# Ledger of designs, part 25: peptides against a protein of PDB entry 6CSU

Target 1, 51 residues: chain A of PDB entry 6CSU
Amino acid sequence: GALEELRGQYIKAVKKIKCDMLRYIQESKERAAEMVKAEVLRERQETARKM

## One batch from the design tools (peptide; made by RFdiffusion4, then SolubleMPNN)

Design b2_p13_4_s3 (from b2_p13_4, 4 letters changed)
Fold by OpenDDE base, seed 2:
Structure b2_p13_4_s3 (fold): chain B 51 residues (1-51), chain C 51 residues (1-51), chain A 13 residues (1-13)
Amino acid sequence: as target 1 above (51 residues)
Amino acid sequence: as target 1 above (51 residues)
Amino acid sequence: LIEKIDKIEQETL
């Protein structure tokens, strides 16, 4: 019935949110790590220029 | 120095991750809610057809 | 430093 279907849709939506959130977090971590790596490399370049 | 800059970049990256995560969660919730609403409306249409 | 950054990627969140 309508009540069971609504509950089913709710559970499905929540599971989707959780899955998408975890994927986004993982991708965000990868991008952030790459950003830090790039910054470190730029810093090394700047340091080398000054020495 | 390199150590302090690494720590600074880490903190910056973590803050970005947190902010982006919260935004993504909010947007995901909105999309999921809309999906549920659409499903409820379809169900009501189906119910009305059968009555 | 790069190895430490890779470690951070695995440990964060």
Scores: peptide ipSAE 0.143, ipTM 0.612, DockQ to the pose 0.040
Fold by OpenDDE base, seed 4:
Structure b2_p13_4_s3 (fold): chain B 51 residues (1-51), chain C 51 residues (1-51), chain A 13 residues (1-13)
Amino acid sequence: as target 1 above (51 residues)
Amino acid sequence: as target 1 above (51 residues)
Amino acid sequence: LIEKIDKIEQETL
């Protein structure tokens, strides 16, 4: 019925948002990790040249 | 140093985004649940009046 | 139905 359909729609919407947000978080973490890794590598290269 | 600070800033930014997204998800779930609950209550009231 | 809604509200991430 109408209420079951409404409930289903809201649940579906929440699930979609959840998945989108989790994906965004994961992608953001991956990008940040890559940036940090790159900076660490640059720092190590700089240190190595100074030695 | 500068690199440590930069790394710290990126980590902090990711943590903030994560927390914001989790809060958004939770708030969206709460709003959806309240809307569905309100509809259910209205339907039940309508049914009760028809009996 | 209300119980299912309550479950959704209380579901943690």
Scores: peptide ipSAE 0.148, ipTM 0.601, DockQ to the pose 0.028
Fold by OpenDDE base, seed 1:
Structure b2_p13_4_s3 (fold): chain B 51 residues (1-51), chain C 51 residues (1-51), chain A 13 residues (1-13)
Amino acid sequence: as target 1 above (51 residues)
Amino acid sequence: as target 1 above (51 residues)
Amino acid sequence: LIEKIDKIEQETL
């Protein structure tokens, strides 16, 4: 019935949110790590050039 | 120096991740709520047509 | 019911 369908849709929506969150967090972490990695490499190059 | 710069970049990256997470969660919730809302409206219309 | 859905939107993580 309508009630069960609505509850089902709610649960489905919540599950989707959770999955989307985890995926986005993971992707964001990876992008952030790459930015920091690039900075570390640039710093090493700069240090080497100054020595 | 290099150490302070690296620490600063790390902190900046972490802060960015947090903000991105919160924003994405909020947007995902809004989309999910709209999907459920649309379902509720369709259910009401269907019920009315069947009565 | 629509108002409840709006509230759920705000409360759901």
Scores: peptide ipSAE 0.139, ipTM 0.606, DockQ to the pose 0.040
Fold by OpenDDE base, seed 5:
Structure b2_p13_4_s3 (fold): chain B 51 residues (1-51), chain C 51 residues (1-51), chain A 13 residues (1-13)
Amino acid sequence: as target 1 above (51 residues)
Amino acid sequence: as target 1 above (51 residues)
Amino acid sequence: LIEKIDKIEQETL
């Protein structure tokens, strides 16, 4: 009935939100990692020049 | 040194992002649940009136 | 260090 269907819609919505947020976390981590990698490379090169 | 410190900053940033997103997921779930509960109550009352 | 960062990226969620 309508109540069971509404419950189903709730569950579906929650699952979608969860997936979207997990994806966002993953993408954010990747962006952060890339920024750090680039900075580390620059720092290593700068250190080498100063040696 | 600077490289270790930068790594530490990355880890800290990632942890913060993770926590923020998990909190967002939890809050979103709670809001969805409350909306469904309210709707279910209204539906039950409407059903009762139509009986 | 970069390899360690990559590992953290994969392990953290």
Scores: peptide ipSAE 0.142, ipTM 0.602, DockQ to the pose 0.124

Design b2_p13_4_s4 (from b2_p13_4, 4 letters changed)
Fold by OpenDDE base, seed 5:
Structure b2_p13_4_s4 (fold): chain B 51 residues (1-51), chain C 51 residues (1-51), chain A 13 residues (1-13)
Amino acid sequence: as target 1 above (51 residues)
Amino acid sequence: as target 1 above (51 residues)
Amino acid sequence: LIEEIDKILEETL
């Protein structure tokens, strides 16, 4: 009935929000990792120049 | 050194974002549950009035 | 080293 349908709709909406947020977290992790990698590379290059 | 400190800062920032997002997800679930409960209550009250 | 950093980040977060 209508009640069950409404329940289903809300559950589905929450699942979508959850997925979106988890994806955002994953992308944030990747961005952070890339920033660290870039810094490591710069450090290596500076070391090489000083040799 | 500076590199390790930067790494730590980025990891800390990502952890904070993760926590905030997970809290948002939890609150969203609770809101959805309350909406369903309210609908169930309304359905029950309507049924009672029709008896 | 980069792969190690990725691994640490993956495990930490």
Scores: peptide ipSAE 0.123, ipTM 0.600, DockQ to the pose 0.049
Fold by OpenDDE base, seed 4:
Structure b2_p13_4_s4 (fold): chain B 51 residues (1-51), chain C 51 residues (1-51), chain A 13 residues (1-13)
Amino acid sequence: as target 1 above (51 residues)
Amino acid sequence: as target 1 above (51 residues)
Amino acid sequence: LIEEIDKILEETL
């Protein structure tokens, strides 16, 4: 009935949001790692130029 | 140094996002559970009235 | 160092 359908729709929406959030966390980790890598490379290049 | 500070800032930012997302997921689960409980109670009441 | 940072990120987050 209408109540079961509404319940099902809400649960489906929550599952979708959960998946989106987990993906966002993973992508954020990847971006953070890339930023750190870039800074490490810049620091190494700067140090190398000073030697 | 600046590199360590930057690393710390990026990790801290990602941790904050992770915590916010996990809290959102947990709250969404709680809301979903409450909706299910309410549905079950309504169904039981409806059945009881028909008996 | 970069690989070590990657490992720390994966373990911490």
Scores: peptide ipSAE 0.122, ipTM 0.599, DockQ to the pose 0.023
Fold by OpenDDE base, seed 2:
Structure b2_p13_4_s4 (fold): chain B 51 residues (1-51), chain C 51 residues (1-51), chain A 13 residues (1-13)
Amino acid sequence: as target 1 above (51 residues)
Amino acid sequence: as target 1 above (51 residues)
Amino acid sequence: LIEEIDKILEETL
């Protein structure tokens, strides 16, 4: 009935929100990792220059 | 050293992202629940009118 | 480091 359909839509929406958030977190982690990688490279270059 | 500090900042940032996302999910669920509640009320009103 | 972050996320989600 209408109540079951509404409940189903609610659950589906929540599942989608969860998936979107997990994806956002994953992408953010990947971007952060790339920033760290770039920073480490700069640090190594600076260290090498001081030799 | 600089690497340890950078690692610490990275981990801290990720923890913050996680917290923000969990809060967003929770708030979204609460808003969805309120919308469902309102819809159920409208449905009940319609059903009652048809009696 | 990435694996450590994954652990933090798995513990919360």
Scores: peptide ipSAE 0.121, ipTM 0.594, DockQ to the pose 0.104; fails the geometry check
Fold by OpenDDE base, seed 1:
Structure b2_p13_4_s4 (fold): chain B 51 residues (1-51), chain C 51 residues (1-51), chain A 13 residues (1-13)
Amino acid sequence: as target 1 above (51 residues)
Amino acid sequence: as target 1 above (51 residues)
Amino acid sequence: LIEEIDKILEETL
């Protein structure tokens, strides 16, 4: 019936939202890691210049 | 130094994103639950009319 | 750092 179909649609929608959020978090972590990597590179270059 | 500050900012940002995502998921689940509740009410009303 | 972030996320999600 309509209730069972709506329940199924609800569960499917929640699963999709969960997957989208996990992917967003993972992508944000990857972008942040790249920024940290760039900062480490800049610091190494500055250290080399000071030597 | 700059690296330690960036690390701190990164961790803080990830914690904020995590909290925002959990809240969004929870709110979406609540909205979906309200839609299910409304459907249950409609079905009960239709059942009563058919009796 | 990434492992620390992963740990924080695993504890909350």
Scores: peptide ipSAE 0.118, ipTM 0.597, DockQ to the pose 0.092

Design b2_p13_5_s1 (from b2_p13_5 with E1D E5Q E13K)
Fold by OpenDDE base, seed 4:
Structure b2_p13_5_s1 (fold): chain B 51 residues (1-51), chain C 51 residues (1-51), chain A 13 residues (1-13)
Amino acid sequence: as target 1 above (51 residues)
Amino acid sequence: as target 1 above (51 residues)
Amino acid sequence: DELLQKLDEAIEK
Protein backbone atom coordinates (compact mmCIF):
# COMPACT_ATOMS: atom_id res chain seq x y z
CA GLY B 1 0.00 0.00 0.00
CA ALA B 2 0.85 3.68 -0.02
CA LEU B 3 2.31 3.57 3.50
CA GLU B 4 4.59 0.66 2.70
CA GLU B 5 5.74 2.29 -0.51
CA LEU B 6 6.43 5.59 1.25
CA ARG B 7 8.41 3.78 3.94
CA GLY B 8 10.34 1.96 1.25
CA GLN B 9 11.17 5.24 -0.46
CA TYR B 10 12.31 6.76 2.82
CA ILE B 11 14.54 3.82 3.69
CA LYS B 12 16.02 3.83 0.21
CA ALA B 13 16.81 7.54 0.53
CA VAL B 14 18.41 7.13 3.95
CA LYS B 15 20.50 4.19 2.75
CA LYS B 16 21.70 6.28 -0.17
CA ILE B 17 22.66 9.10 2.21
CA LYS B 18 24.61 6.65 4.35
CA CYS B 19 26.49 5.24 1.39
CA ASP B 20 27.23 8.70 0.00
CA MET B 21 28.42 9.91 3.41
CA LEU B 22 30.77 6.98 3.88
CA ARG B 23 32.24 7.53 0.44
CA TYR B 24 32.56 11.26 1.06
CA ILE B 25 34.30 10.71 4.40
CA GLN B 26 36.85 8.47 2.75
CA GLU B 27 37.46 10.89 -0.09
CA SER B 28 37.64 13.82 2.33
CA LYS B 29 40.25 12.00 4.40
CA GLU B 30 42.29 11.41 1.28
CA ARG B 31 42.08 15.08 0.33
CA ALA B 32 43.02 16.12 3.85
CA ALA B 33 46.04 13.83 3.78
CA GLU B 34 47.19 15.42 0.55
CA MET B 35 46.70 18.90 2.00
CA VAL B 36 48.72 18.04 5.10
CA LYS B 37 51.48 16.59 2.96
CA ALA B 38 51.59 19.74 0.87
CA GLU B 39 51.72 21.98 3.94
CA VAL B 40 54.51 19.95 5.51
CA LEU B 41 56.51 20.26 2.31
CA ARG B 42 55.94 24.02 2.18
CA GLU B 43 57.02 24.43 5.78
CA ARG B 44 60.16 22.41 5.16
CA GLN B 45 60.99 24.60 2.21
CA GLU B 46 60.33 27.76 4.19
CA THR B 47 62.57 26.55 6.99
CA ALA B 48 65.25 25.70 4.47
CA ARG B 49 65.08 29.21 3.01
CA LYS B 50 65.64 30.72 6.46
CA MET B 51 68.78 28.64 6.94
CA GLY C 1 58.23 22.91 16.61
CA ALA C 2 57.62 20.30 13.96
CA LEU C 3 55.44 18.19 16.26
CA GLU C 4 53.23 21.10 17.21
CA GLU C 5 52.88 22.17 13.60
CA LEU C 6 52.02 18.65 12.49
CA ARG C 7 49.43 18.41 15.25
CA GLY C 8 47.99 21.73 14.16
CA GLN C 9 47.76 20.54 10.58
CA TYR C 10 46.05 17.33 11.66
CA ILE C 11 43.49 19.19 13.75
CA LYS C 12 42.83 21.61 10.91
CA ALA C 13 42.31 18.73 8.48
CA VAL C 14 39.93 16.92 10.82
CA LYS C 15 37.91 20.09 11.38
CA LYS C 16 37.64 20.55 7.63
CA ILE C 17 36.42 16.96 7.20
CA LYS C 18 33.79 17.55 9.86
CA CYS C 19 32.56 20.74 8.25
CA ASP C 20 32.53 19.22 4.76
CA MET C 21 30.70 16.14 6.02
CA LEU C 22 28.01 18.20 7.70
CA ARG C 23 27.51 20.25 4.57
CA TYR C 24 27.44 17.15 2.37
CA ILE C 25 24.93 15.44 4.65
CA GLN C 26 22.64 18.44 4.47
CA GLU C 27 22.88 18.62 0.69
CA SER C 28 22.37 14.86 0.38
CA LYS C 29 19.23 15.07 2.52
CA GLU C 30 17.90 17.82 0.30
CA ARG C 31 18.54 15.74 -2.82
CA ALA C 32 16.93 12.70 -1.23
CA ALA C 33 13.87 14.73 -0.27
CA GLU C 34 13.50 15.88 -3.86
CA MET C 35 13.81 12.30 -5.11
CA VAL C 36 11.17 11.07 -2.67
CA LYS C 37 8.85 13.89 -3.68
CA ALA C 38 9.25 13.01 -7.34
CA GLU C 39 8.57 9.32 -6.70
CA VAL C 40 5.47 10.10 -4.66
CA LEU C 41 4.15 12.24 -7.48
CA ARG C 42 4.82 9.50 -10.04
CA GLU C 43 3.05 6.92 -7.92
CA ARG C 44 0.06 9.20 -7.48
CA GLN C 45 -0.14 9.64 -11.23
CA GLU C 46 0.17 5.91 -11.82
CA THR C 47 -2.61 5.21 -9.34
CA ALA C 48 -4.77 7.83 -11.00
CA ARG C 49 -4.26 6.18 -14.39
CA LYS C 50 -5.44 2.85 -13.01
CA MET C 51 -8.64 4.43 -11.73
CA ASP A 1 29.90 7.98 14.57
CA GLU A 2 26.91 9.73 16.05
CA LEU A 3 25.65 10.68 12.61
CA LEU A 4 26.06 7.13 11.32
CA GLN A 5 24.23 5.82 14.36
CA LYS A 6 21.36 8.21 13.76
CA LEU A 7 21.16 7.07 10.15
CA ASP A 8 21.05 3.44 11.24
CA GLU A 9 18.29 4.24 13.70
CA ALA A 10 16.33 5.99 10.97
CA ILE A 11 16.59 2.92 8.72
CA GLU A 12 15.40 0.64 11.51
CA LYS A 13 12.21 2.63 12.16
Scores: peptide ipSAE 0.159, ipTM 0.658, DockQ to the pose 0.303
Fold by OpenDDE base, seed 3:
Structure b2_p13_5_s1 (fold): chain B 51 residues (1-51), chain C 51 residues (1-51), chain A 13 residues (1-13)
Amino acid sequence: as target 1 above (51 residues)
Amino acid sequence: as target 1 above (51 residues)
Amino acid sequence: DELLQKLDEAIEK
């Protein structure tokens, strides 16, 4: 019935949101980690150049 | 120094990610709510038509 | 908001 279908659609929507959030978090953290890694490497290169 | 600057950049990046995630979540929830609302309205219209 | 809480927990990892 309509009520059961609505409930099913709601649950599906919430699950989709959760999955999207988890993916976004993971990708955002990976991007941040990569930015930090790149900066550390640049700093090490600068140190090596100045030695 | 370089280490303090790196830490500052990391903190800034994390804060930006958090803000972006909050915005993304809010927009995603709003879209889901609007989809559910539209479905409920359609079902009510169908019920009215069948009465 | 449980979703926001889970998000915060994920960020703190």
Scores: peptide ipSAE 0.157, ipTM 0.651, DockQ to the pose 0.101; fails the geometry check
Fold by OpenDDE base, seed 2:
Formats: C-alpha cells, sequence, structure tokens
Structure b2_p13_5_s1 (fold): chain B 51 residues (1-51), chain C 51 residues (1-51), chain A 13 residues (1-13)
C-alpha cells in the first residue's frame, strides 16, 4: 500500500545518502593526502631555496 | 493522516542527515587545515635539523 | 557540491 511504498522510498533515499557520504569521505581522504604531499614538497623547495 | 505523518518524519530525518553531513564537512576541513599546518611545521623542523 | 545538491533534491520531494 501507500504507506509501505513511502517507507520504501525513505529507506532507499537514506541508503543512497549513506553511499554518497562514504564516497565523499573516501574522496576527501584521497584529496587531503595529495594536498599534504604537495605541501610537504613545496615546503622543502621553499626551505632549500632559502639555504 | 498516516501518510502525511510518515512523509513528515521522512523529511525531518533527511534534514537532520543533511545537517550532520554539513557539520562533518566543516569539521573535516578544519582538521585537514590543522594537519597541513602541523606537517609544514614538522617539515621545516626536519629540514632545519639537517642544515 | 553534487552531494549536497542531491540531498536537497531528496528533501524537496
Amino acid sequence: as target 1 above (51 residues)
Amino acid sequence: as target 1 above (51 residues)
Amino acid sequence: DELLQKLDEAIEK
């Protein structure tokens, strides 16, 4: 019935949000790791230039 | 009726999830910024020690 | 952000 259908839609939407969140977290970790790597390299270059 | 009430509960729950996600993103940005700052400082210290 | 946009769309349905 209509109530069961609405409940199903809610569960489906929440599951999709959860999946999207997990993907966002993973991508954010990857971007953060790359940002840190780039910053460390830049900092070493800056320090070397100042030697 | 029951259908409207369930829809209301659906919307309320999804709004809360949105708020939690936004807070998570903001906190993640803050932690990432602090991590980068700490790493830059450590890298400078290591380079200075090697001079 | 696409994630936030999709969430907003879900709220408005």
Scores: peptide ipSAE 0.169, ipTM 0.665, DockQ to the pose 0.636
Fold by OpenDDE base, seed 5:
Structure b2_p13_5_s1 (fold): chain B 51 residues (1-51), chain C 51 residues (1-51), chain A 13 residues (1-13)
Amino acid sequence: as target 1 above (51 residues)
Amino acid sequence: as target 1 above (51 residues)
Amino acid sequence: DELLQKLDEAIEK
């Protein structure tokens, strides 16, 4: 009935949010790793230039 | 009626999850910024030591 | 922000 349908819609929405969060977290970790790598390389170059 | 009240409760719950996600994202960005900052400082020190 | 857009769409369904 209408109650069951509404519950289903809620659960579907929550599951979508969870999926999106997990994807975001994974992509964020990958981006963070790349940013750190890039910053290390850049800072080596900059430090060398100043010394 | 009961159906409308339940709908309201589900919407409220979903909105809470959205807010929690946004907070997590914001905090994650702040942590990432601090991590990059710390890495820059550490790499300066390490590079200087090797030169 | 595509993620936020998708979340909004999910809530509005």
Scores: peptide ipSAE 0.169, ipTM 0.667, DockQ to the pose 0.410

Design b2_p13_5_s2 (from b2_p13_5, 4 letters changed)
Fold by OpenDDE base, seed 5:
Structure b2_p13_5_s2 (fold): chain B 51 residues (1-51), chain C 51 residues (1-51), chain A 13 residues (1-13)
Amino acid sequence: as target 1 above (51 residues)
Amino acid sequence: as target 1 above (51 residues)
Amino acid sequence: DELLQKIDEAIEA
């Protein structure tokens, strides 16, 4: 029935959100790691400049 | 010192991830809502076709 | 907020 179909659609949407969130978390962690790496290199350069 | 700077960079990165995730979740919910709306319309069409 | 809590747990994992 209509109510059951609507419930199914809702659950499908929520499951998609959850999957998207988990994927985004992983990708964001990878980007953050690269950002930290780049910043460490810049700070080493600044330290060297002041020596 | 180097350790404190690294800690600061890590915290900054984590905070950015959190903000990005919240934004992404909101956008994902909006897309999901639109998908549900579109699907309801399609199902109404299918029902009408079978009547 | 339950969602924020889940996010924090995911970040710390």
Scores: peptide ipSAE 0.184, ipTM 0.645, DockQ to the pose 0.134
Fold by OpenDDE base, seed 3:
Structure b2_p13_5_s2 (fold): chain B 51 residues (1-51), chain C 51 residues (1-51), chain A 13 residues (1-13)
Amino acid sequence: as target 1 above (51 residues)
Amino acid sequence: as target 1 above (51 residues)
Amino acid sequence: DELLQKIDEAIEA
């Protein structure tokens, strides 16, 4: 019935949110790793400049 | 020192991830709500068509 | 918040 269908739609939406969140976490971790890598390289460059 | 600075940069990056994720979750909830709303409207339209 | 806790755990993993 309509009530069961609405419940199904809600559950589907929540499951999508969870899936999107997990994907975003993974992508954000990858971006953070790249940011840290870039910062380390900049620090090394700065050290080299001061020598 | 360099180690403490690196730690600080990492922590800052992780905090950004957390903040971005919370925003993404909020936006995803809003999108999901809109999807459910649209689906309900389509179901009502279909019911009306069958009358 | 359970969801926030899960997020923190995922970030720390």
Scores: peptide ipSAE 0.183, ipTM 0.644, DockQ to the pose 0.135
Fold by OpenDDE base, seed 4:
Structure b2_p13_5_s2 (fold): chain B 51 residues (1-51), chain C 51 residues (1-51), chain A 13 residues (1-13)
Amino acid sequence: as target 1 above (51 residues)
Amino acid sequence: as target 1 above (51 residues)
Amino acid sequence: DELLQKIDEAIEA
């Protein structure tokens, strides 16, 4: 019935949120890692210029 | 020094992830709510057609 | 990494 369908839609929405979050977390971690790596490289280059 | 700067960048990246996550969560909830509301409206219309 | 771990745990809960 309508109530069961509504409940189903809610659960589906929540599950979607969870999946989206997990994906976003992973992608964000990857982006952060790249940013840190870029910074490390920059620092190494800066140090090298002073050597 | 380089180590401190790296640490700082790491912390900054993590904080950014947190903020992005919170924003994404909120936006996802809003989208989910709209989807559910649309479904409720659809069901009401369907019921009305049968009344 | 504690923050990320907590976020992961919260999402998985």
Scores: peptide ipSAE 0.181, ipTM 0.647, DockQ to the pose 0.102; fails the geometry check
Fold by OpenDDE base, seed 1:
Structure b2_p13_5_s2 (fold): chain B 51 residues (1-51), chain C 51 residues (1-51), chain A 13 residues (1-13)
Amino acid sequence: as target 1 above (51 residues)
Amino acid sequence: as target 1 above (51 residues)
Amino acid sequence: DELLQKIDEAIEA
């Protein structure tokens, strides 16, 4: 019925949000790791120039 | 020193991830709510046509 | 919020 369909739609939406969130977290972690790696490399180069 | 700077960069990156995630979750919930609302309206219209 | 708590745990892992 209408109530069951509405409940189903809600559950489906929440599950999608969860999946999207988990993917976003993973992608954000990967981006952050790459940013940190890049900064470390830049700092090493700057230090080398000053040496 | 280098270790402290790296740690600082890591902490800053993680904090940014958390903030971005919270924003993404909120936006995702809003989008899902609007999608559900739209589906409910469509279902009501379809039901009305069949009546 | 249970979802946010799970997310925090996932971020900290």
Scores: peptide ipSAE 0.183, ipTM 0.646, DockQ to the pose 0.099

Design b2_p13_5_s3 (from b2_p13_5 with E1D E5K E12K)
Fold by OpenDDE base, seed 2:
Structure b2_p13_5_s3 (fold): chain B 51 residues (1-51), chain C 51 residues (1-51), chain A 13 residues (1-13)
Amino acid sequence: as target 1 above (51 residues)
Amino acid sequence: as target 1 above (51 residues)
Amino acid sequence: DELLKKLDEAIKE
């Protein structure tokens, strides 16, 4: 019935949000790791230039 | 009726999830910024020690 | 952000 259908839609939406969140977290970790790597390299270059 | 009440609960729950996600993103950005600052400082210290 | 946009759309439905 209508109540079961609405409940199903809610559960489906929440599951999709959860999946999207997990993907966002993973992608954010990857971007953060790359950003740190780039910053460390830049900092070494700056320090070397100032030697 | 029961259908409207369930719909209301659905919307309320999804709004809360949105708020939690936004807070998580903001906190993640803050932690990432602090991590980068700490890493830059450590890298400078290591480079200076090797001079 | 596409994630936030999709979530906003879900709230509107």
Scores: peptide ipSAE 0.173, ipTM 0.660, DockQ to the pose 0.635
Fold by OpenDDE base, seed 3:
Structure b2_p13_5_s3 (fold): chain B 51 residues (1-51), chain C 51 residues (1-51), chain A 13 residues (1-13)
Amino acid sequence: as target 1 above (51 residues)
Amino acid sequence: as target 1 above (51 residues)
Amino acid sequence: DELLKKLDEAIKE
């Protein structure tokens, strides 16, 4: 019936949001880690330049 | 020192991730809600056609 | 993750 169909649509939407969130979190963590790594390398180069 | 600088970079990166996540989650919820709304309207049109 | 927990609870309801 209409109520069961609406509930199914809601659950499907929430499950999709959860999956999208998990993927985004993982990708964002990877990007952040890469940004930090790059910055640390730049700082080490700056330190070496000042020696 | 290097340890404090690394910690600062990490905190800054995590804060950016949090902000980006909140925005992405909000946009994803809005898209999902719009998809459900559109589907419900199509189903109502289908019901009306079958009457 | 509290947000993920809330989503899981929403699916269970």
Scores: peptide ipSAE 0.165, ipTM 0.652, DockQ to the pose 0.300
Fold by OpenDDE base, seed 5:
Order: sequence, then C-alpha cells, then structure tokens
Structure b2_p13_5_s3 (fold): chain B 51 residues (1-51), chain C 51 residues (1-51), chain A 13 residues (1-13)
Amino acid sequence: as target 1 above (51 residues)
Amino acid sequence: as target 1 above (51 residues)
Amino acid sequence: DELLKKLDEAIKE
C-alpha cells in the first residue's frame, strides 16, 4: 500500500546517498594523494631554485 | 494523518543525511588543505637538509 | 556540483 511504497522510496533515497558518499570518499582520497605528490615535487623544485 | 506524518519523518531523515554529508565534505576539504600545507613545510625542510 | 545534484534528485524521488 501507500505506506509500503513510501518506505521503499525512503530506503531507495538513503541508499543512493550512501553510495554517492562512498564514491566521493574514495575519489577524494585519490585526489588528496595526487595533490600531496604534486605539491612535494613542486616544493622541491621551488626550494632548490631559492637556494 | 498518519501517512503524512510518516512522509514528513522520512523527508526529515533524508535531509539530515544530506546535511551530515555536506558537513563531512567541508571538513574533509579543510583537512586536505592542512595536510598539503604541512607537507609543503616538511618538504622544504627536508630538501634544504639534503642540499 | 554533481554530487549535490544527485542528492537533490534522490530527495525529490
């Protein structure tokens, strides 16, 4: 009935949010790692230039 | 009625999840920025030591 | 922001 349908819609929405969040976290970790790597390399170059 | 009340409760719950996710994202960005900053400073020191 | 868009879509379903 209407109650069951509403519950189903709620659960579906929550599951979608969860999946999106997990994907975001994974991609964010990957981006963070790349940013750190890039910054390390850039800073080595800049520090060397100033010395 | 009961159905409308339940609908309201489900919507409220989903909105809370959304807000929590947005807060997490914001805090994650701040932590990432601090991590990059710390890595830059550390790498300057390490590079200087090796030169 | 695609994530926000997806969240908004999920909520309105």
Scores: peptide ipSAE 0.179, ipTM 0.666, DockQ to the pose 0.401
Fold by OpenDDE base, seed 4:
Structure b2_p13_5_s3 (fold): chain B 51 residues (1-51), chain C 51 residues (1-51), chain A 13 residues (1-13)
Amino acid sequence: as target 1 above (51 residues)
Amino acid sequence: as target 1 above (51 residues)
Amino acid sequence: DELLKKLDEAIKE
């Protein structure tokens, strides 16, 4: 019935949110790693310029 | 030094991820709510068609 | 890193 379908829609939405969040966490970690790598490279270049 | 700056960048990246995740959670909840609302409206219309 | 692990675990709940 309508109530069961509504519950099903809710559960489906929550499960999608969880999956999206897990993916977002992974992608965010990857972006953070790239940002750190870029910063390390910039700092190496800055140090080199001071030498 | 470089080590302290690297640590700082790491912490900054993690904090950004945290903030982004919180925002994503909120936005995802809002999207889910809209999807549920739309489904409820569709089901009401379907019920009305059967009457 | 610990924060990210905790967040990941929280999402899995």
Scores: peptide ipSAE 0.144, ipTM 0.646, DockQ to the pose 0.103

Design b2_p13_5_s4 (from b2_p13_5 with E1M L7I E12K)
Fold by OpenDDE base, seed 1:
Structure b2_p13_5_s4 (fold): chain B 51 residues (1-51), chain C 51 residues (1-51), chain A 13 residues (1-13)
Amino acid sequence: as target 1 above (51 residues)
Amino acid sequence: as target 1 above (51 residues)
Amino acid sequence: MELLEKIDEAIKE
């Protein structure tokens, strides 16, 4: 019935949001790591040039 | 009625999750920025010492 | 190189 269908929609929406959040967290960590590696490399090169 | 109450609960839950996710995203960006700044500083100092 | 190695290690964890 209408009540059961609404319950199903709620559960589906919550599961979707949870999955999206977990994926975002994982991708954010990967992007952050890559950015740090790139910035460290650039800084090393810049410092070496100035010295 | 029961249907309206369930709808209200659904909406409230979704809004809460959305707010939590947005807050996490914002905090994650701030932490990532601070981490990059710290690592760049450390690498600069290390490079300067080795040169 | 040491810092980059530490970063790579952290990524693997």
Scores: peptide ipSAE 0.036, ipTM 0.397, DockQ to the pose 0.028
Fold by OpenDDE base, seed 3:
Structure b2_p13_5_s4 (fold): chain B 51 residues (1-51), chain C 51 residues (1-51), chain A 13 residues (1-13)
Amino acid sequence: as target 1 above (51 residues)
Amino acid sequence: as target 1 above (51 residues)
Amino acid sequence: MELLEKIDEAIKE
């Protein structure tokens, strides 16, 4: 019936939102990690050249 | 110095990620709410036509 | 590159 269908659609939407959020968080963390790693590497290279 | 600058950049990146995550979550919830509201409205209209 | 590896792991957790 209409109520059961609405409930099913709601649950499906919530599950999708959860998955999208987890993926977004993970991708954002990975991008941040790569930016930090690149910067640390550049700083180490600069230090080596100055020694 | 290099360490202080790296720390500053890390903190800035984390703050941006936090803001982006909060915005994404809020926008996702709003979209889900609008989808549910639209579906409920359609179901009510169908019920009214059948009465 | 131990420091870089540690930073990467800490952010991904």
Scores: peptide ipSAE 0.076, ipTM 0.576, DockQ to the pose 0.042
Fold by OpenDDE base, seed 4:
Structure b2_p13_5_s4 (fold): chain B 51 residues (1-51), chain C 51 residues (1-51), chain A 13 residues (1-13)
Amino acid sequence: as target 1 above (51 residues)
Amino acid sequence: as target 1 above (51 residues)
Amino acid sequence: MELLEKIDEAIKE
């Protein structure tokens, strides 16, 4: 009935949001890791040039 | 040094995003629950009027 | 179990 359909719709919506948020968190972590990696490489090169 | 500060900044940013996302998920669940609750009450009242 | 509790369980974090 209408109540069960509504329940299903909202549960589905929340699950979708949850999945999107978890994906965003994972992608954000990956981007942060890449930025740190790039900075490490730059600092290593700078140190090497000072030697 | 600069590397450690950068690492700290990105870790802090990711943690903030994680907290924001978890809060958003919780608030979304609460909103969905409130909407379903309101619908249940409306349907109960409609049923009562038909009796 | 109330409907809202069932919903909360279905949307398990």
Scores: peptide ipSAE 0.088, ipTM 0.586, DockQ to the pose 0.064
Fold by OpenDDE base, seed 2:
Structure b2_p13_5_s4 (fold): chain B 51 residues (1-51), chain C 51 residues (1-51), chain A 13 residues (1-13)
Amino acid sequence: as target 1 above (51 residues)
Amino acid sequence: as target 1 above (51 residues)
Amino acid sequence: MELLEKIDEAIKE
């Protein structure tokens, strides 16, 4: 019935939001890791050139 | 009626979850940025000491 | 230090 359908729509929406959050967190971790990795290498090189 | 009231409650709950998600994303960005900044500075100092 | 500036800009976006 209408109540079950509405409940189903709510649950579907909540599940999608959860998936979007987890994907964002994972992608953010990956981007942050790559950024740190690249910068650590760059900073070592730059510091070495300045010594 | 009862159906409209239930619909309103579900919509309100979904909106709150969306707001919580967006706030979490924003706070996560801020924390990630601070961690990267701290690590970059630490690596510069550590590399400098090793030269 | 340029990366720190870029990070600061990214936070604002």
Scores: peptide ipSAE 0.046, ipTM 0.401, DockQ to the pose 0.037

